# Peptides against a protein of PDB entry 1EMU, part 91

Target 1, 132 residues: chain A of PDB entry 1EMU
Amino acid sequence: PPYLKWAESLHSLLDDQDGISLFRTFLKQEGCADLLDFWFACTGFRKLEPCDSNEEKRLKLARAIYRKYILDNNGIVSRQTKPATKSFIKGCIMKQLIDPAMFDQAQTEIQATMEENTYPSFLKSDIYLEYT

## One batch from the design tools (peptide; made by RFdiffusion4, then SolubleMPNN)

Design b2_p23_5_s1 (from b2_p23_5, 9 letters changed)
Fold by OpenDDE base, seed 4:
Structure b2_p23_5_s1 (fold): chain B 132 residues (1-132), chain A 23 residues (1-23)
Amino acid sequence: as target 1 above (132 residues)
Amino acid sequence: SKALEETSEKVVEELLKEEEEEE
């Protein structure tokens, strides 16, 4: 069953609608749903390939991601990303150099945080265990 | 996966909506 695959990798968990829902619910209870939302935002952003018609949309999206998750020093995403990573993103925003990969390092760092902490905790949570 | 793609798209749309509302 799918829930067994969820225990094999975070990627498998995030490939399943029910898995995403349960994991996000768990993260909300832990006060760290922003980790997952940021991860999905980065994924969606990278999917938008640069073109003339996408330029404004991509810039707005990049700004939104930056303001919501990176700029706020009290946010969990900001606390779990390295200063150099945040500085790079800020530079991209200020210079309006919106490369599809501009959030990749931040996404990697947030993914590592989930892999090392929240994902293992989720697999031991009542939410997951009751589902199985 | 479809689930991952749809979730990503929803998150993006919400962020864009919030951005427009703040402008």
Scores: peptide ipSAE 0.749, ipTM 0.945, DockQ to the pose 0.871
Fold by OpenDDE base, seed 3:
Structure b2_p23_5_s1 (fold): chain B 132 residues (1-132), chain A 23 residues (1-23)
Amino acid sequence: as target 1 above (132 residues)
Amino acid sequence: SKALEETSEKVVEELLKEEEEEE
């Protein structure tokens, strides 16, 4: 069953609609749903192909991600990303150098946070165990 | 996966919507 795959990798969990839903519910209870939302935002951002027609859209999206998750010093994403990573992102925004990979390092750091903390906790949670 | 792609797209759409509302 799919829930067994969820325990094999975070990627498998996030490849499943039910997995995403349950995990996000768990994260909300833990006050850290922003970790997952940011991760998905980065994924979606990277998929936008750089071109003249997408320039404004990509810039707006980058700004939105930056303001919502990086700039907020009280946010869980900001607390779980390194200062150098945040500074790099800020630089990209200010210079309007919006490379598709500009959030990759931040996404990696947030993914590591989930892998090391919330994902394992989820697998031990009542939410997951009751689903199985 | 489709679920991952659709979720990512939804998150992006919401962020863009919020950005437009703030302008």
Scores: peptide ipSAE 0.749, ipTM 0.945, DockQ to the pose 0.860
Fold by OpenDDE base, seed 5:
Structure b2_p23_5_s1 (fold): chain B 132 residues (1-132), chain A 23 residues (1-23)
Amino acid sequence: as target 1 above (132 residues)
Amino acid sequence: SKALEETSEKVVEELLKEEEEEE
């Protein structure tokens, strides 16, 4: 069953609609759903190819991600990303240099946080265990 | 996966909506 694959990798968990739903519910209870939302935001952002027609949309999205997750010093995403990474993102926003990969490092750091902490905890949670 | 892609799209759409409301 799919839940066994969820225990094998975070990627497998996030490839499943039920897995995403359960994991997000767990994260929300732990007060850290922003980790997952940010991760998905970065994924979606990277898919938007730079072109004349997408320029405004991409800039707006980048600003939205920055303001919601990076600028908030009290947010879990901000606390789990390195100062240099946040500084780089800020620079991109200020200079309006919106490269598709501008959030890659931050996404990597947040993914590592989930891999090391919340994902293992999820696999030990009542939510996951009761689902199995 | 389809689930991952759809979720990403939804998150992006919500962020853009929120940004537009702030403008």
Scores: peptide ipSAE 0.748, ipTM 0.945, DockQ to the pose 0.870
Fold by OpenDDE base, seed 2:
Structure b2_p23_5_s1 (fold): chain B 132 residues (1-132), chain A 23 residues (1-23)
Amino acid sequence: as target 1 above (132 residues)
Amino acid sequence: SKALEETSEKVVEELLKEEEEEE
């Protein structure tokens, strides 16, 4: 069953609608749902192909991600990303150099945070165990 | 996967809506 695949990798968990829903519910209870939302935001941003028609949209989205998750020093995403990574993102925003890969390093760092902490905890949670 | 893609799209759309509302 799918729940067994969820225990094999975080990516398998995030490839399933039920997995995403349960994991996000767990993260909300832990006060760290922003980790997952940021991860999905980065994924969605990278999929937007640079072109004349998308330029304004991509810039707005990049600014939105930056302001919501990176700029707030008290936010969990900001606390779990390295200063150099955040500075790079800020530089891209200020210079309006909106490369599809500009959030890749930050996404990697947040993914590592989930892999090391929240994902293992989820697999031990009542939410997951009751589902199995 | 479809689930991952759809979730990403929803998150992006929500962020864009919030950005427009703040302008």
Scores: peptide ipSAE 0.749, ipTM 0.945, DockQ to the pose 0.875

Design b2_p23_5_s2 (from b2_p23_5, 10 letters changed)
Fold by OpenDDE base, seed 1:
Structure b2_p23_5_s2 (fold): chain B 132 residues (1-132), chain A 23 residues (1-23)
Amino acid sequence: as target 1 above (132 residues)
Amino acid sequence: SEALEQTSEEVVEELLKEEEEEE
C-alpha cells in the first residue's frame, strides 16, 4: 500500500496527495508547515522556464518567496537556512537575476531539515500510524 | 508525480495571490 512507500522516502510521501495532506497536517501541529510550503514553492518556481512571457511572473514569484520565507527572520524557513544562502537569494532579487535554480540551495537545506527531523517524527506520529 | 506537480502549482498560485494583495 502507498503508506508503506511513504516510509521508504520523503520523496515517495510527497508524490502522494494523501501523503502530502497528512504530512502537512502533522507539520501544522508542530508549527512548521512553512517548511513544506516553501519546498513546494521552490519546486514550482524552478518549473517555470525563463521566457519573455514568464519574466514578470517569475520575478514576482521570486519576490514573494523571498519576502514570505527568507526575509521573515521569525520564520522557521529563515531559521533553517544558512545566512550565505539567504544572502545569495537576496542578491538575486536585488539584481533581478532570477535564475530557475536560485532557490535550489535553500530548498536543499529545508529538505534536509525535514529529512532529519519532521519526516521521521511524522512516521512515528498518531496521524501516520492511525492511517496504516 | 502529478500530486507533487499540482501541489507545487497551487502553492505558487497562492503566493502570487498573496503578493498581489500586499501591493
Scores: peptide ipSAE 0.749, ipTM 0.945, DockQ to the pose 0.878
Fold by OpenDDE base, seed 4:
Structure b2_p23_5_s2 (fold): chain B 132 residues (1-132), chain A 23 residues (1-23)
Amino acid sequence: as target 1 above (132 residues)
Amino acid sequence: SEALEQTSEEVVEELLKEEEEEE
């Protein structure tokens, strides 16, 4: 069953709608749902290939991601990303150099945080165990 | 996966909506 695959990897969990829903519910209870939302935002952003028609949309999205998750020093995403990573993102925003990969390092760092902490905790949670 | 793709798109759309409301 799918829930067994969820325990094999975080990627398998995030490939399943039910898995995403349960994991997000867990993260909300832990006060760290922004980790997952940021991860999905980065994924969606990278999917938008640069073109003349996408330029404004991509810039707006990059700004939105930056303001919501990176700029706020009290946010969990900001606390779990390295200063150099955040500085790079800020530089991209200020210079309006919106490369599809500009959030990749931040996404990697947030993914590592989930892999090491929240994902293992989720597999031990009542939410997951009751589902199985 | 479809679930991952759909969720990513939903998050993006929500962020863009919030950005437009703040402008």
Scores: peptide ipSAE 0.748, ipTM 0.945, DockQ to the pose 0.873
Fold by OpenDDE base, seed 2:
Structure b2_p23_5_s2 (fold): chain B 132 residues (1-132), chain A 23 residues (1-23)
Amino acid sequence: as target 1 above (132 residues)
Amino acid sequence: SEALEQTSEEVVEELLKEEEEEE
């Protein structure tokens, strides 16, 4: 069953609608939902192909991600990303150099945080165990 | 997967809505 695949990798969990829902519920209870939302935001941003018609949309989205998750020093995403990574993102925003890969390093760091902490905890949670 | 892609799109759309409301 799918729940067994969820225990094999975080990516398998995030490839399943039920897995995403349960994991997000767990993260909300832990006050860490922004980790997952940021990860999905980065994924969605990278999929937007640079072109004349998308330029304004991509810039707005990049600014939104930056302001919501990176700029807030008290936010969990900001606390779990390295200063150099955040500085690079800020530089891209200020220079309006909106490359599809500009959030890749930050996404990697947040994914590592989930892999090391929240994902293992989820697999031990009542939410997951009751589902199995 | 479809679930991952759909969720990403939903998060993006929500962020864009919030950005427009703040302008």
Scores: peptide ipSAE 0.748, ipTM 0.945, DockQ to the pose 0.876
Fold by OpenDDE base, seed 3:
Structure b2_p23_5_s2 (fold): chain B 132 residues (1-132), chain A 23 residues (1-23)
Amino acid sequence: as target 1 above (132 residues)
Amino acid sequence: SEALEQTSEEVVEELLKEEEEEE
């Protein structure tokens, strides 16, 4: 069953709509749903192909991600990303150098946070165990 | 996966919507 795959990798969990929903519910209870939302935002951003027609959209999206998750010093994403990573992102925004990979390092750091903390906790949670 | 792709798109769309509302 799919829930067994969820325990094998975080990626498998996020490949399943039910997995995403349950994990997000768990994260909300833990006050760290922004970790997942940021991760998805980065994924979606990277998929936007750089071109003249997408320039404004990509810039707006980058700004939105930056303001919502990086700039907020009280946010879980900001607390779980390294200062150098945040500074790099800020630089990209200010210079309007919006490379598709500009959030990759931040996404990696947030993914590591989930892998090391919230994902294992989820697998031990009542939410997951009751689903099994 | 379809779920991952769809969720990513939804998050992006929501962020863009919020950005437009703030302008």
Scores: peptide ipSAE 0.747, ipTM 0.945, DockQ to the pose 0.863

Design b2_p23_5_s3 (from b2_p23_5, 9 letters changed)
Fold by OpenDDE base, seed 1:
Structure b2_p23_5_s3 (fold): chain B 132 residues (1-132), chain A 23 residues (1-23)
Amino acid sequence: as target 1 above (132 residues)
Amino acid sequence: SSALEEESEKVVEKLLEEEEKEE
């Protein structure tokens, strides 16, 4: 069953609608749901390939991600990303150099946070265990 | 499209909507 795949990898969990829903619920209880949303935002952003028709959208999205997750010093994403990473992103925004990979390092760091802490905790949570 | 891709798109759209409201 799918829930067994969820225990094998975070990627499998995030590639399942039920898995996403349960994991998000768990993260909300832990006060760190922004980790997941930021991760998805980065994924979605990277998929928007640069072109004339996407330029404005990509810039707006980059700014939105930056303002919501990086600039907010009280946010869990900001606390779990390195200063150099945040500085790089800020630089991209200020220079309007919106490369598809500009959030890759931040996404990697947030993914590591989930892999090391919240994902393992989820697998031993009542939410997951009751689903199995 | 995978669930992962679909969720990513949803999150992106939500962020853009929120950004528009703040402008």
Scores: peptide ipSAE 0.755, ipTM 0.946, DockQ to the pose 0.781; fails the geometry check
Fold by OpenDDE base, seed 4:
Structure b2_p23_5_s3 (fold): chain B 132 residues (1-132), chain A 23 residues (1-23)
Amino acid sequence: as target 1 above (132 residues)
Amino acid sequence: SSALEEESEKVVEKLLEEEEKEE
């Protein structure tokens, strides 16, 4: 069953609609839902290839991600990303140099946080165990 | 598209909507 694959890798969990739903519910209870949303935002952002027609959209999205998750020093994403990583992102935003990979390092750091903490905890949670 | 891709698109659209409201 799919739920067994969820226990094998975070990627498998995030590639399943039910898995995403359950994991998000768990993260909300833990006050960590922004980790997942940021991760998905970065994924979606990277998928937008630079071109003249989507330049404005890409800039707006980058700014939105930055303002919501990086700029807020009290946010969990900000707390779980390194200062150098956040500084780099800020620099990109200020210079309007919106490379598709500009959030890659931050996404990696947030993914590591989930892999090491929230994902294992989810697999031990009542939410997951009751589903299985 | 995969569930992962669909969710990514949803999150992106939500962020863009929120950004537009803040402008």
Scores: peptide ipSAE 0.755, ipTM 0.946, DockQ to the pose 0.778
Fold by OpenDDE base, seed 2:
Structure b2_p23_5_s3 (fold): chain B 132 residues (1-132), chain A 23 residues (1-23)
Amino acid sequence: as target 1 above (132 residues)
Amino acid sequence: SSALEEESEKVVEKLLEEEEKEE
């Protein structure tokens, strides 16, 4: 069953609608749902190919991600990303140099945070165990 | 598309909507 695959890798959990739903519910209870949403935002942003028709959309999206998750010093994403990573992102925004990979390092750091803390905790949670 | 891709698209759309509302 799918829930067994969820215990094998975070990626398998995030590639399942039920897995995403349960994990998000768990993260909300822990006050750190922004970790997951930021991760998905970065994935979606990288998928948008640079072209004339996407330029404005990509810039707006990059700014939205920056303002919501990076600029907020009290946010969980900001607290779990390195200063140099945040400075790089800020620089890209200020220079309007919106490369598809500009959030890759931040996404990697947030993924590591989930792998080390919230994902293992989820597998021990009542939410996951009751589902199994 | 995969569930992961679909969720990513949903999150992106929500962020864009929020950005537009704040402008």
Scores: peptide ipSAE 0.755, ipTM 0.946, DockQ to the pose 0.783
Fold by OpenDDE base, seed 3:
Structure b2_p23_5_s3 (fold): chain B 132 residues (1-132), chain A 23 residues (1-23)
Amino acid sequence: as target 1 above (132 residues)
Amino acid sequence: SSALEEESEKVVEKLLEEEEKEE
């Protein structure tokens, strides 16, 4: 069953609608749902092809991601990203140099946070265990 | 598209909508 694949990798969990739903519910209870949303935001952002027609959209999205998750010093994403990473992102925003990979390092750091903490905890949670 | 791709698109759309409201 799919839930067994969820235990094999975070990617498998996030590639399943039910998995996403359960994991998000768990993260909300832990007060760290922004980790997941940020991760998805980065994924979606990277997939937007750089072109003249997408320039404004990409800039707006980058700003939105930055404001919501990076700029908020009290946010879980901000606390789990390195200062140098946040500084780099800020620089990109200020210079309007919106490379598709500009959030890659931050996404990697947030993914590591999930892999090391919340994802394992989820697999031990009542939410997951009751689903199995 | 995969669930992962669909969720990513939803999150992006939501962020863009929120950004428009703040402008």
Scores: peptide ipSAE 0.754, ipTM 0.946, DockQ to the pose 0.773

Design b2_p23_5_s4 (from b2_p23_5, 8 letters changed)
Fold by OpenDDE base, seed 4:
Order: C-alpha cells, then sequence, then structure tokens
Structure b2_p23_5_s4 (fold): chain B 132 residues (1-132), chain A 23 residues (1-23)
C-alpha cells in the first residue's frame, strides 16, 4: 500500500495526495504547516518558465513567497532558513532578478528541516499510525 | 507526480490570490 512508501522517503509522501493531506494535517497541529506550503510554493515557482508573458506573474509570485515566508521573522520558514539565504532572496527581489532557481537553497534548507524533524515525527504520529 | 504538481499549482495560485488582495 502507498503508506508504506511514505515511510521510505519524504518524496514518496509528497507524491501522494493522501500523503500530502495527512502530513499537512499533522504539520498544522504542530504549528509548522508553512514548511510544507513554502516547499510547494518553491516547486511551483521553479516550474514557471521565464518568458515575457510570465514576467509579471513570476515577479508577483516571488514577492509573495518572499513577503509571506522569508521577510516574516516570526515565521517558522524564516527561522529555519539561513541569514545568507534570506539575504540572497531579498537581493533578487530588490534587483528584480527573478531566476527560476532563486528559492532553491531556501527550499533545500526547509526540506532538510522536514527530513530531520517533522517528517520522522509524522511517521510516529497517531495520524499516520491510525491510517496504517 | 500529478499530486505533487497539483498541490504546487494550488499553493501558487493561493499565494497569487493573497498578493492581489493585499494590493
Amino acid sequence: as target 1 above (132 residues)
Amino acid sequence: SEALERESERVVEELLKEEEEEE
């Protein structure tokens, strides 16, 4: 069953609609759902091909991601990303240099946070165990 | 996967919607 694959890797969990739903529910209870949303936001942003028609959309999205997750010092994403990483993102926003990979380092850091903490905890949670 | 892509798109759209509402 799919839930067995979820225990094998975080990626497998995030490749499954039910897995995403359960993991988000767990993260909300832990007060850290922003980790997952930021991760998906970065993924979605990177998939937007840079072109003339997408320039405004990409800039708006980059700004939205920055303001919601990076600039907010009280947010868990901000607390779990390195100052240099946040500074780089800020620079990109200020210079309007919106490269598809501009959030890659931040996404990597947040993924590491999930891999090391919330993901293992999820696999031990009642939410996951009751599903199995 | 389709689930991952769908969720990514959903989150992006929500962010853009929120951004527009703040403007």
Scores: peptide ipSAE 0.768, ipTM 0.949, DockQ to the pose 0.877; fails the geometry check
Fold by OpenDDE base, seed 2:
Structure b2_p23_5_s4 (fold): chain B 132 residues (1-132), chain A 23 residues (1-23)
Amino acid sequence: as target 1 above (132 residues)
Amino acid sequence: SEALERESERVVEELLKEEEEEE
């Protein structure tokens, strides 16, 4: 069953609709759902093809991600990203140089946070165990 | 996967909606 694959990798968990739902519920209880939302936001942003018709949309999205997750010093995403990473993102926003890969390093750091902390805890949670 | 792509798109659309409401 799919829940066995969820225990093998975080990516397998996030490739499954039920896995996403259960993990999100767990993260909300832990007060760190922003980790997952930021990760998905970065994935969605990178998929937007740079072109003349998408320029305004991509800039707005980049600013939205920056303001919601990076600029808030008290937010969990901000606390789990390196200062140099946040400075790079700020620079891209200020210069309006919106490369599809501009959030890659931040996404990697947040993914590492989930891999090391919330994902292992999820596999030991009542939410996951009761599902199995 | 389709689930991952769908969730990514949903989150993006919500962020864009919030950005427009703040303007």
Scores: peptide ipSAE 0.766, ipTM 0.949, DockQ to the pose 0.860
Fold by OpenDDE base, seed 3:
Structure b2_p23_5_s4 (fold): chain B 132 residues (1-132), chain A 23 residues (1-23)
Amino acid sequence: as target 1 above (132 residues)
Amino acid sequence: SEALERESERVVEELLKEEEEEE
């Protein structure tokens, strides 16, 4: 069943609608749902290929991601990203150099945070265990 | 996966919606 694949990798968990839902519920209880939303935001952003038709959209989205997750010093995403990474993103925003990969390092760091803490905890949680 | 793509799109749309409301 799918829930067994969820225990094999975080990627498998995030490839499943039910897995995403349960994991988000868990993260909300832990006060760190922003980790997951940021991760998905980065994924969605990278999928928007640069072109004249979506330039404004890409800039707005990049700014939105930056303001909501990176600029907020009290946010968990900000606390779990390195200063150099945040500074790089800020620089891209200020210079309007919106490369599809501009959030890759931040996404990697947030993914590592989930891999090291919240994902393992989820697999031990009542939410996951009761689902199995 | 389709689920991953769908969720990514949903989050993006939500962020853009919030951005429009903030402006």
Scores: peptide ipSAE 0.766, ipTM 0.949, DockQ to the pose 0.837
Fold by OpenDDE base, seed 5:
Parts: C-alpha cells; sequence; structure tokens
Structure b2_p23_5_s4 (fold): chain B 132 residues (1-132), chain A 23 residues (1-23)
C-alpha cells in the first residue's frame, strides 16, 4: 500500500496526494507548514520557462517566494537556510537576475531539514499511524 | 508525479495571487 512507500522516502510521500495532505496537516500542527509550501514553490518556480512571455510572471513569483519565506527572519524557512544562501537569493531579486535554479540551494537545505526532523517525526505521529 | 506537479502549481498560483494583492 502507498503508506508503506511513504515510510521508505520523503519523495514517495510527496508524490502522493493523500501523503501530501496528511504531511501538511502534521506540519501545520507543528507550526512548520512553510517548509513544505516553500519546497513546492521552488519546484513550481523552476518549471517556468525563462522566456519573454514568462519574464514578468517569473519575477513576480521569485519576489513572492523571497518576501514570504526568505525575508522573514522569524520564519522557519529563513531559520533553516544558510545566510549565504539567503544572500544569494536577495542578490538575484535586487538585480532582477531570475535564473530558474536560483532557489535550488535553498530548496535542498529545506529538504534536508524535513528529512532530518519533520519527516521522521511524521512517521511516528498519530496522524500517520492511525492512517496505517 | 501528477500529485506533486498539481500541488506545486497550486502553491505557485496562491503566491502570485498574494503578490498581486500586495501591489
Amino acid sequence: as target 1 above (132 residues)
Amino acid sequence: SEALERESERVVEELLKEEEEEE
């Protein structure tokens, strides 16, 4: 069953609609749902083709991600990303140099945070265990 | 996966909506 695959890898969990829903519910209870939303935002951003027709949209999205998750020093995403990573992102925004990969390092760091902390905790949570 | 792509698109659209409201 799918829930067994969820325990094998975070990727398997995030590839499943039910898995995403349960994990998000858990993260909200823990006050760290921003980790997951940021991760998905980065994934969506990277998929936008850099062309003239998408330039405005890509810039707006990059600004939105930066303002909501990186600029907020009290936010969990900001606390779990390295200063150099945040500075790089800030630089891209200020210079309006919006490369599709500009959030890759931050996404990697947030993924590591989830892998090491929230994901293991989720597998021990009542939410997951009651589902199984 | 389709689920992952769908969720990514949802989050992106919500962020863009919020950004436009702040303008």
Scores: peptide ipSAE 0.768, ipTM 0.949, DockQ to the pose 0.879

Design b2_p23_6_s1 (from b2_p23_6, 8 letters changed)
Fold by OpenDDE base, seed 5:
Structure b2_p23_6_s1 (fold): chain B 132 residues (1-132), chain A 23 residues (1-23)
Amino acid sequence: as target 1 above (132 residues)
Amino acid sequence: SAEDEELIHSLIEEETGVKLDVD
């Protein structure tokens, strides 16, 4: 069953809508749903190919992600990303250089945080164990 | 802002297929 694959890799968990739903519920209880939301926001953003017709939209999205997750020093995403990474993103926003990959390093760091902390905790949680 | 939340939520929903609450 899918829940067994969830325990094998974070990728398997994040590739399953039921898995995402349960994991996000767990993260909300832990006060760190922003980790997962940021991760998917980065993925979605990267998929948007830059062109003249979507330049304004992409800039708005980048600014939204920046303001929500990077600029907030009290947020968990900000606390789990390196200063140099946040500085780079800020620079991109200020210069309006919105490359599809501008959040890649931050996404990698947040993924590592989930791999090392929240994902293992989820597999030990009542939510997951009762689902199995 | 509310607009930021809507943009982010829409983006996430497109990727995950999971409906999120908008603040």
Scores: peptide ipSAE 0.710, ipTM 0.938, DockQ to the pose 0.518
Fold by OpenDDE base, seed 2:
Structure b2_p23_6_s1 (fold): chain B 132 residues (1-132), chain A 23 residues (1-23)
Amino acid sequence: as target 1 above (132 residues)
Amino acid sequence: SAEDEELIHSLIEEETGVKLDVD
């Protein structure tokens, strides 16, 4: 069943809507749902291919992600991303150089945080165990 | 801002298919 695949890899968990829902509920209880939200925001952003018709929209979206997760020094995403990574993103925003991959490094760092901390904890949580 | 939240939520919901609660 899918819940067994979730325990095999974080990727499998994040590919399943039911898995995402349970994991996000767990993260909300832990006060760190922004980790998951940021991860998916980065993925969605990267999939938007730049063109003349969506340039302004992509800039707005990049700014929104930056303001929500990177700029807030008290946020969990900001605390779990390296200063150089945040500085690079800021530079892209200021220069209006909005490459689809501009959040890749930050996403990688947040993914590592989840892999090392929240994902293992989720698999030991009452939410997951009661679902199985 | 409210606009930021809407943009981000729409993006995530499109990716995951999961409706997100607004905090």
Scores: peptide ipSAE 0.710, ipTM 0.939, DockQ to the pose 0.613
Fold by OpenDDE base, seed 1:
Structure b2_p23_6_s1 (fold): chain B 132 residues (1-132), chain A 23 residues (1-23)
Amino acid sequence: as target 1 above (132 residues)
Amino acid sequence: SAEDEELIHSLIEEETGVKLDVD
């Protein structure tokens, strides 16, 4: 069953809508849903291929992600990303150099945070165990 | 901002297929 796959890897969990929903609920209880939201925002952003017609939209979206998760010094994403990574993102925003991969390093760092902390905790949570 | 939230939520919902509440 899918819940067993979720325990095999974070990737499997994040590929399943039910898994995402349960995991996000857990993260909300832990006050760190932004980790998951940021992760998916980065993925979605990277998939937007730059072109003349979406340049302004991509810039707006990049700015939104930056303001929401990177600029907020009190946010969990900001606390779990390296200063150099955040500085790089800021630089991209300021220079309006909006490469699809501009959030990749930050996403990697947030993914590591989930892998090391929240994901294992989720697998021991009442939410997950009651689902099994 | 509210606009930021909408943009981000739309992006996440498109990526995950999971409906999110907008704050």
Scores: peptide ipSAE 0.715, ipTM 0.939, DockQ to the pose 0.559
Fold by OpenDDE base, seed 3:
Structure b2_p23_6_s1 (fold): chain B 132 residues (1-132), chain A 23 residues (1-23)
Amino acid sequence: as target 1 above (132 residues)
Amino acid sequence: SAEDEELIHSLIEEETGVKLDVD
């Protein structure tokens, strides 16, 4: 069943809507749902093909992600991303140079945070164990 | 802002297929 695949890799968990829902519920209880939300926001953003017609929309979206997760010094995403990474993102926003990959390093760092902490904890949680 | 939340939620919902409540 899918829940067994979830225990094999974080990727498998994040590739399943039921897995995402359960994991997000768990993260909300832990006060760190922003980790997952940011991760998916980065993925969705990267998939947006830049063109003249969506330049303004992509800029608005990048700014939203930046303001929500990077600029907030009290946020868990900000605390789990390196200063150089955040500075790079800020630079992109300020210069309005919105490359699809501008959040890649931050996403990688947040993914590492989940891999090292919240994902293993989820697999030991009542939410996951009761689902199995 | 409310607009930021809408943009981000829409992006996540599109990517995950999971509907999120807007705070």
Scores: peptide ipSAE 0.707, ipTM 0.937, DockQ to the pose 0.573

